# Designs tried in a protein design run: peptides against a protein of PDB entry 3PUK. Part 94

Target 1, 227 residues: chain A of PDB entry 3PUK
Amino acid sequence: ERGLKSVVWRKIKTAVFDDCRKEGEWKIMLLDEFTTKLLSSCCKMTDLLEEGITVIENIYKNREPVRQMKALYFISPTPKSVDCFLRDFGSKSEKKYKAAYIYFTDFCPDSLFNKIKASCSKSIRRCKEINISFIPQESQVYTLDVPDAFYYCYSPDPSNASRKEVVMEAMAEQIVTVCATLDENPGVRYKSKPLDNASKLAQLVEKKLEDYYKIDEKGLIKGKTQS

## One batch from the design tools (peptide; made by RFdiffusion4, then SolubleMPNN)

Design b2_p11_7_s4 (from b2_p11_7 with G1A E2T)
Fold by OpenDDE base, seed 4:
Structure b2_p11_7_s4 (fold): chain B 227 residues (1-227), chain A 11 residues (1-11)
Amino acid sequence: as target 1 above (227 residues)
Amino acid sequence: ATRTLITEEDV
């Protein structure tokens, strides 16, 4: 059973589609590389149509204006995706759509968030952060979207140590989003390897889990669950 | 905690 896919889809439906749903309204949905993969992993185009999406577009591509329609941006909080959004709404002459709903797959850095607000706040109906930064493969299995993760994590070159840390941080964050999606606060277990990668990642995950649940919007602190 | 920006629809 592909339970994780169902959980992810349910989360997206609730956090994104239900949140911006208006009766009789169709939207254009803009996706980036990650969210394209994400949606492809857990839904079909027919599912998106049922949620009021008339067409999906790649945010990275130049698109023709459809000024009478609102756009749903389901994107990662990256400079690249944000820059593409800003091109759509950054100026009156460049306004491609009637308005925007933005849903980030993770926490958006303050710098990017402020940049968006400063440039096109009047065009934004909603902007939310949802914690889905992983690709479900099957039940209890997922992949992470961390650029060059494999390369840096397993590089024997000490010059990559700093980058390795950044990558591990990103991986840990994405693992936490899985836990958040599943509404779990698991105990972290790992297998030791010659490289301390597993141990270090485990520690990062534990720390981030603690931080996440401490600042959970619901104010809920969950105890550790079996994992 | 997540941040949410909500603006009114232009009438």
Scores: peptide ipSAE 0.112, ipTM 0.746, DockQ to the pose 0.394; fails the geometry check
Fold by OpenDDE base, seed 2:
Structure b2_p11_7_s4 (fold): chain B 227 residues (1-227), chain A 11 residues (1-11)
Amino acid sequence: as target 1 above (227 residues)
Amino acid sequence: ATRTLITEEDV
């Protein structure tokens, strides 16, 4: 039985590194906050070296140009990360790298995608979405990256209802990415609590799973598997 | 499960 970490690494290796691999070519890899945590959870620097990554840089920090090297951006599809990318390629004089390969951890909104396309298309060799928005911890354990999730989900203040809904939606989306990564359509199990958050989350997950498999590029509708 | 938005051929 493969641990979740190994499954995640395998997916990243196939979807990202193998996809942009060029023989004898080294790349600079740009990471954001989430992808730094993600890679740290499932690989070592030696693994990245084997995949043709010479150095890892933080996308949020000012960096010296390396104009002869291509850059691999493994980032979240957020305005912050996208804006940092755009700064690297926004003008001819400001181009930090030779070209860019972009791999988003989740669905990139059309607004952000169009912004990238309009400003930096000539610098981009690849742009893909790989749908990994979770951190593997153990063989069957993962953590979600939803800020203040616990606070809002268990807040007794009715004024937080809208924020709670957003958080629940984000959690459900990330759970679905786990299922997609594991190639599973689980039967959702939960224990009810006084606030009924578990039931609501379960319903959201089930709905999103159904939607995911209906629109799966492979055209495969999978039966329910054991979660 | 990877959606391709831009390819090298599109550049």
Scores: peptide ipSAE 0.049, ipTM 0.707, DockQ to the pose 0.649
Fold by OpenDDE base, seed 1:
Structure b2_p11_7_s4 (fold): chain B 227 residues (1-227), chain A 11 residues (1-11)
Amino acid sequence: as target 1 above (227 residues)
Amino acid sequence: ATRTLITEEDV
């Protein structure tokens, strides 16, 4: 069985690198905090070189212009990452790169998307959303990018109840991206705990899986898989 | 699923 890391890498290769590949062309790749962790978990620099990436840069840092090269932005759909992108292309006279390919790790809110379109649409060759919002650890193990998840989920303080629900919602979204990446619609299994967090999360995941496969653009409704 | 938002050809 191919490990989760291999599956994730294959997904990125197909959805990102193959999508913008041009023979003989090198690109600069811009990463944020999450995508840096993601790529570090499933590939090496040599793998990126084979895909036509000459150098990787942190989107949050000040960078020197390389106006003759195109840039590949593999970033999270957050205000922070989007604002950094807009600084690179917001002015026609001060573009840092020749053009941009943008790949978001999750659904981009319409507000952020519209902000990008209004500011620098002419500089963008591709803008796509890919559903990878998790970090592969082992063959069947992954971690979620949900800050303070442990704190809020296990907090006995009732003032954190609303925040706990938000965290569980975010976790459920990311679990669905794992299922989508693996092309699976599993039956959700959980162990009950005194705080019933597992049952609530399971219900959220089931609901979101149903929604995901109903809306699948390919018209492929998959039944429950035995995983 | 991957959603395409913008596709432009290289000039």
Scores: peptide ipSAE 0.048, ipTM 0.697, DockQ to the pose 0.501; fails the geometry check
Fold by OpenDDE base, seed 3:
Structure b2_p11_7_s4 (fold): chain B 227 residues (1-227), chain A 11 residues (1-11)
Amino acid sequence: as target 1 above (227 residues)
Amino acid sequence: ATRTLITEEDV
């Protein structure tokens, strides 16, 4: 069974495609490295066609303008992806598409958000953060996209301690997005031996879950659910 | 809470 994949697809369908859907309108969808993997893990091209996507383009590649069509950017809130978007709409004379819908897979840093707002606000029809930053693999298994996670988490070099913390924070954040997608506040279980990485990560996850539900869209704090 | 920006669409 593909339970988690179905949940992720349903989330994307509701939060992204249904949100920007207009009857009879086709859009070009722009993906980055992460969202390419994400969509590939939970849908087929036929599914995207049904959602009004005519073509999929890589945001990092040079693309020909299609000025009569709107573009759907489903991207991670990274400087690289944002910069590519800005190249498409940053110049009034060189707009690549008619307008843009932007959906970020996670919270966009204020610096990037403000940069977009200042440069391209007139071209943006919608901009939302949808909080999906994981890849579903199996029914209840997912993978995280955290660069160099293995290297830093298992490094015996104390000089990498700061980077290890950054990596663990990123991992914890992505785990929280899984919980958010599933609408769950689970009890965290872990094995602490031989390294304390699992314990530290678990603590970070619990803290971030608490913060997430405190500041969720409904302003509600959920109790612990089944893990 | 997540941020949402919505602007008017071209007619």
Scores: peptide ipSAE 0.098, ipTM 0.742, DockQ to the pose 0.356

Design b2_p11_8_s1 (from b2_p11_8, 5 letters changed)
Fold by OpenDDE base, seed 5:
Structure b2_p11_8_s1 (fold): chain B 227 residues (1-227), chain A 11 residues (1-11)
Amino acid sequence: as target 1 above (227 residues)
Amino acid sequence: SSLDLGLTRPE
């Protein structure tokens, strides 16, 4: 009924909550800025309660230890979020929670992953990447979390060309996560404009889709789906 | 798809 929101919720339920579910067990869930927006867009607190989450905490804030409860970290793979996690478990002081389950919304760089392994591996029960890097808005609408995307995409200043490329790459990655969530390899459609931003983005999406399915399907090319 | 980073301990 909620279209894309429902699909996203189902994906999170399967990839995160079902993965770490234990009968009769409640967990504290730690969210960052992105995942707070993500969950707010596709579920209610009652939904989270049904999945065994008793409370939600902001990972960036100072929090009191709850040493008898396990913590579910649903966070973006950023240095800021990872550092907050490390403070919870990586210090010589007593850890804040009984154990940790970590689910990253996207690829976690090896540098960050290795840092986690080196300091907190004994406290981690699960660490997984689930590849959801967008915010669903409507049944067929989503938003991208790319700072200053509008500014750089439409900047007349040539000095912003490199930054524009970074923005385009980020947008393309997030669009691919939508396609992956929907299990689709669409024919990319776009409307050309004088700046050809849509065309460039489309090309990036197509390339990344191809790479994604080649890697994911061990070299198999998934046929184009309706879009 | 998802990537399991291999940090799983049985409960």
Scores: peptide ipSAE 0.012, ipTM 0.567, DockQ to the pose 0.590; fails the geometry check
Fold by OpenDDE base, seed 3:
Structure b2_p11_8_s1 (fold): chain B 227 residues (1-227), chain A 11 residues (1-11)
Amino acid sequence: as target 1 above (227 residues)
Amino acid sequence: SSLDLGLTRPE
């Protein structure tokens, strides 16, 4: 029942908390809308306390400075979340925290990455992409967090065709992160009716899976696995 | 499967 949730938590623990852990040090953790849902789905506050997190803050809200403490940003690579981070450290005279550790849930676009480097590089101790862009529901079920996915995928307006493609790309990327998390390269099953959306999404997933495993950190090509 | 973006500073 909680198999996928446990796997996700273990990955976050290893990739994020263990990576920036320092004995005796407490951090403030900043979350956005997606990562709030993500952590809520796979851990408890007591778990976060054990990992050295003293306080959880919403990155979108105005927060009081705690200049003596380091901040752990676990956020999605979106303009909104990045802009909030930049507001925390963009002012040279009034940084909200002592330093920042940034962990993105997915690939950070070069434009956003360069913006961070240009303005806040001296304040950043760590910056990684950990590739977890889904919400685990149960052992074999997850949900995607793609804004307006339903609207664009099922819009009868032809003018939304380009946006539909963008949404499908985002959905496919999140599905691939599930496969990566589980170390799986599955065949994709779908129903083709009434629209071709499922078929298109399946093709995108297959392509992205191939790309991911061909260029992964280990340089390994993973064969197809049984789902 | 994570990517280090290379922004690491000594503490």
Scores: peptide ipSAE 0.013, ipTM 0.574, DockQ to the pose 0.673; fails the geometry check
Fold by OpenDDE base, seed 2:
Structure b2_p11_8_s1 (fold): chain B 227 residues (1-227), chain A 11 residues (1-11)
Amino acid sequence: as target 1 above (227 residues)
Amino acid sequence: SSLDLGLTRPE
């Protein structure tokens, strides 16, 4: 039975593991908070072993160097995760690992990308962005990872208006990653309530979907699909 | 659905 979890796993397998696969090579995989949750939701350790991952490490923690092994960084494009990566490879004499493969779960801002490029480019064998910024829960259910989303979306305090907008943008972006993962361009449906949050979010999602499929990697414009 | 950032080096 095809479920969202299996779809997500297949995408990760194709976009990440197959992309950096080398016969007979084992890698250490570095995860951050989000990717830990993501992988936990759609695979088991045995699955990762089959993909050539020997050990999973938390990128935020102090780790012993394993200079003979390459590292697979599956991380969010955040300053915190990037800074941890940079600490691993920032010093030539103190590299934690032999080399790095980096796969970002979302678009990496140019500022962060340039920072990586300037300091650690020689240590990087691969750097790609994949588009998965959600956690699959059920076959048709997913969870967004936007801190304090509920609070700001439903806050009656006018001072939170700017943060509310930021949160809605983040939510919309993550919803689009679901659509991209499923290769769908759905019509957005919502239930209107006294608050216009649902309508605003729907508009943001629609706009971002349009932007995404306007210039997709395949050069194809995908029409609307059934939700 | 992935973007190559151009940091690919030969093994």
Scores: peptide ipSAE 0.014, ipTM 0.562, DockQ to the pose 0.697; fails the geometry check
Fold by OpenDDE base, seed 4:
Structure b2_p11_8_s1 (fold): chain B 227 residues (1-227), chain A 11 residues (1-11)
Amino acid sequence: as target 1 above (227 residues)
Amino acid sequence: SSLDLGLTRPE
């Protein structure tokens, strides 16, 4: 039985490191909160060295320029991470690195994408979405990174209903990335609770899976796989 | 799977 961690690492290696690999070239890798956790869950620093990464930096922190080196940004498509990138390469600041390769863990909204393109397109050598928005914990276990998910899902305050829906959407999206990573289109199982959160989430996941495979498989619907 | 956003440029 293959472990989820191994599958995730293999996908990252193929989608990110192999994609921007240049013989003899070292890169600085920039990580955000999510991707730090992600890589920590499925690889070691020695693995990253083998992939041509010399230094790992936190994108949220102030960093000294290394203008002779290219930077590999492996980040989530969030305003916070994008803003940090823009500070590194934006017109308002002297660029910190020679060039950038950007790999988003999930779909980057058009607004953020256009903002990047408008500000520093000349500095960007590659920009790709790789669809990994979960943290592997065990061979069959993963966790999601959705801020305030617990609070809004279980809040008794009716005023949080709209926010709860947003959180559910985000969770469903991340679950779909697990399925995509595993190349699965599963039947969704859940245990109903008084708040019916599991049922609602299950429905969202099923819908998003359907949409994903319609798009990803060029209109073909992948048959259901077993869990 | 992955999606290329079309920002690949010559080095």
Scores: peptide ipSAE 0.014, ipTM 0.558, DockQ to the pose 0.613

Design b2_p11_8_s2 (from b2_p11_8, 5 letters changed)
Fold by OpenDDE base, seed 2:
Structure b2_p11_8_s2 (fold): chain B 227 residues (1-227), chain A 11 residues (1-11)
Amino acid sequence: as target 1 above (227 residues)
Amino acid sequence: ASLDLGLTRPE
């Protein structure tokens, strides 16, 4: 298939499944709310089976231990998802799985990363950050996972100003993950009237793009691919 | 308000 969905799947296959692949080994995959939506948007269960995933489980739910199998955690770097992971491996006597491979959909804050290292480092065979924080829809269309984004962006209530800023930051970050996934450093165009939200968001995106390509591409600044 | 990234078509 063609389109954004295939690109996203290819990215996940390369960054996650190929990275932890072992011949003849099956894994249990743990997903959170976002990654469930993400995988549902770009693959089928048969695709996951081909990648060595026997079953997928919701990380938030209580699960029976399968101590002889390794687990692949494909999760967002949130306190909720991390806490669920830690619950699975926090006690040596009650580990849910044999070992863990962790793949975060975005940058994991140092606080969360340190918490993981301190509690269950020995159980972790791999910990990697990928950069996919969007849901592909059709062709070049995607959606962002930012709760209440519409409300805060268009709220006339000044008391929501701080929340609006947080939402815009989150949106900008997720937009950058689209660019990273597509290996693009685009020019940003916008219409600012009647509200200036688009202008503010554009500035945030440009800043974050700059930061991403400075830091994450071994010091190489990728030029603008389009304007 | 709208934002256009000017992305190329994905494969």
Scores: peptide ipSAE 0.006, ipTM 0.383, DockQ to the pose 0.026
Fold by OpenDDE base, seed 4:
Structure b2_p11_8_s2 (fold): chain B 227 residues (1-227), chain A 11 residues (1-11)
Amino acid sequence: as target 1 above (227 residues)
Amino acid sequence: ASLDLGLTRPE
């Protein structure tokens, strides 16, 4: 059995903790709603201690400054999480931590990235995008974090059609991150009844997989793997 | 996959 949780943890360990590790240094880690759920699904506090994390803080909450310590931000590339970061380093008040390492769980829009760069670049030691936008539930089961996804996908109101498409796009992107994490390019299977949502989502996933591997493999097309 | 956004600075 593959163990999706262990694969996710290994990826986080390599992409985040190993990337910013400094011998003998402890960091404060800031999490948002998604990354709290993500880490809770694939590790324990003892695992984080081994990676040099002394304490975990919620990025959305007001926090006391710890100016002698560096902070590791493992957050989603959303306006809400970015704004919270900027309050820590980009405001007129004193910065809360010595420096910041930022790791986004997905592609950070240029608008948000530029906002960060313009306001507090001197405080940032590292800014990296990783590709994990899902939560592993068990070895081969995961959940997605798309706000109001259920509502828009199953809304009978025709006025929600445009929002439904946006939600489908977001879901497809997150599914692709699962494939990327597993290093797979699977054949997509679905049940279309009673609604055609699954069929539409499958088409989006297939397209995004093609795009992802074309870019990631330097123009090479990865062959189909497990279904 | 991951993307380095080029904000790395000396510690």
Scores: peptide ipSAE 0.009, ipTM 0.507, DockQ to the pose 0.594
Fold by OpenDDE base, seed 5:
Structure b2_p11_8_s2 (fold): chain B 227 residues (1-227), chain A 11 residues (1-11)
Amino acid sequence: as target 1 above (227 residues)
Amino acid sequence: ASLDLGLTRPE
């Protein structure tokens, strides 16, 4: 009944928790706004406990040091989240945690990555990008995290055209992450009437899917799957 | 798909 949620959880488990698991070790997990919503949508606290997480903390909040414990940062690759991480490990004062494992929900820009390397590299045990930029709702339903998407997509003001394009790109990217998570390369279907938003979004998704599956890890082209 | 950013340190 929770097909998509289960798939998302399984992906997080394999990509994040299994990747940094150490027997007998508990970690503090740091979440940002997006990953809080993401994990809340596909798991329970008991699930996290089973994965060796003792507590979860909001990365945006001031936190007391727990210097004997390692920290698992599951965060979006944004300046805000990265800056919060840097405050934990990048200061001249004592670092807040023993070490850090960082898992980004999407591609981390080189500028942010270099900033991390320059200040905190010695404290980082793992830094990895995963590809989950959506929130599952039901077995076949998910939501996107794109600010003001509704406003710009349906705005009659031509001055919002550029912003609408940005929103469309962001939405398309997140949809592709769903497909990647499901290991699907579907034919995109949409209802175009009365507005052309769906058509435009579909085109963007198709293009991004093509780029994503152009060459797989083995250098092969992945064909279309059932949609 | 995931990408290792090369910041892996032995524990």
Scores: peptide ipSAE 0.009, ipTM 0.520, DockQ to the pose 0.601
Fold by OpenDDE base, seed 1:
Structure b2_p11_8_s2 (fold): chain B 227 residues (1-227), chain A 11 residues (1-11)
Amino acid sequence: as target 1 above (227 residues)
Amino acid sequence: ASLDLGLTRPE
């Protein structure tokens, strides 16, 4: 089997670069904190050049306009990243780029999508969710991007219980994206001691896997695979 | 240009 990094790259290539490819056209690519880490984990700058990316810019930073070029936004569906995008295209007279292709790493909430649609719809050529919310470390290892996960999961303060649940749901969602990327629907195994965190997380993962594979992209139901 | 929204999971 191919390593996780190569699988992730292949998915990004097909879902993002092939989707917006135009012969002879170069694009500026805008990344946020997560997608910077993601691409750094599975490709090189030379790979991006081959995909028609001339330069990479950080979406959070102030950037000079390049109004003759189209921009590829590969970003997380967060208020911060979306707000930065909106600043690039919110003013009709001050658009930083010619047009935008947007690819979100996860499900974009309707509130954020509606905000984009209301202000920048005419500038957007494509908006797609690709559901890659993890960082491949090696062929068999990945990491999750959930801020303060350790703090909330292991906090003895009962006031953090609600936040702990939110963090676990975020972790579960990212684990499901790994499974989706690998085209796997595994049985979930966990160690229940010393805390019940693993059990709770496992239940969330199982539930989300069931929801995800209820109908796949081809309208098929995917059965369980060996874990 | 019109907005084309593509999704990777079922709605």
Scores: peptide ipSAE 0.012, ipTM 0.506, DockQ to the pose 0.121

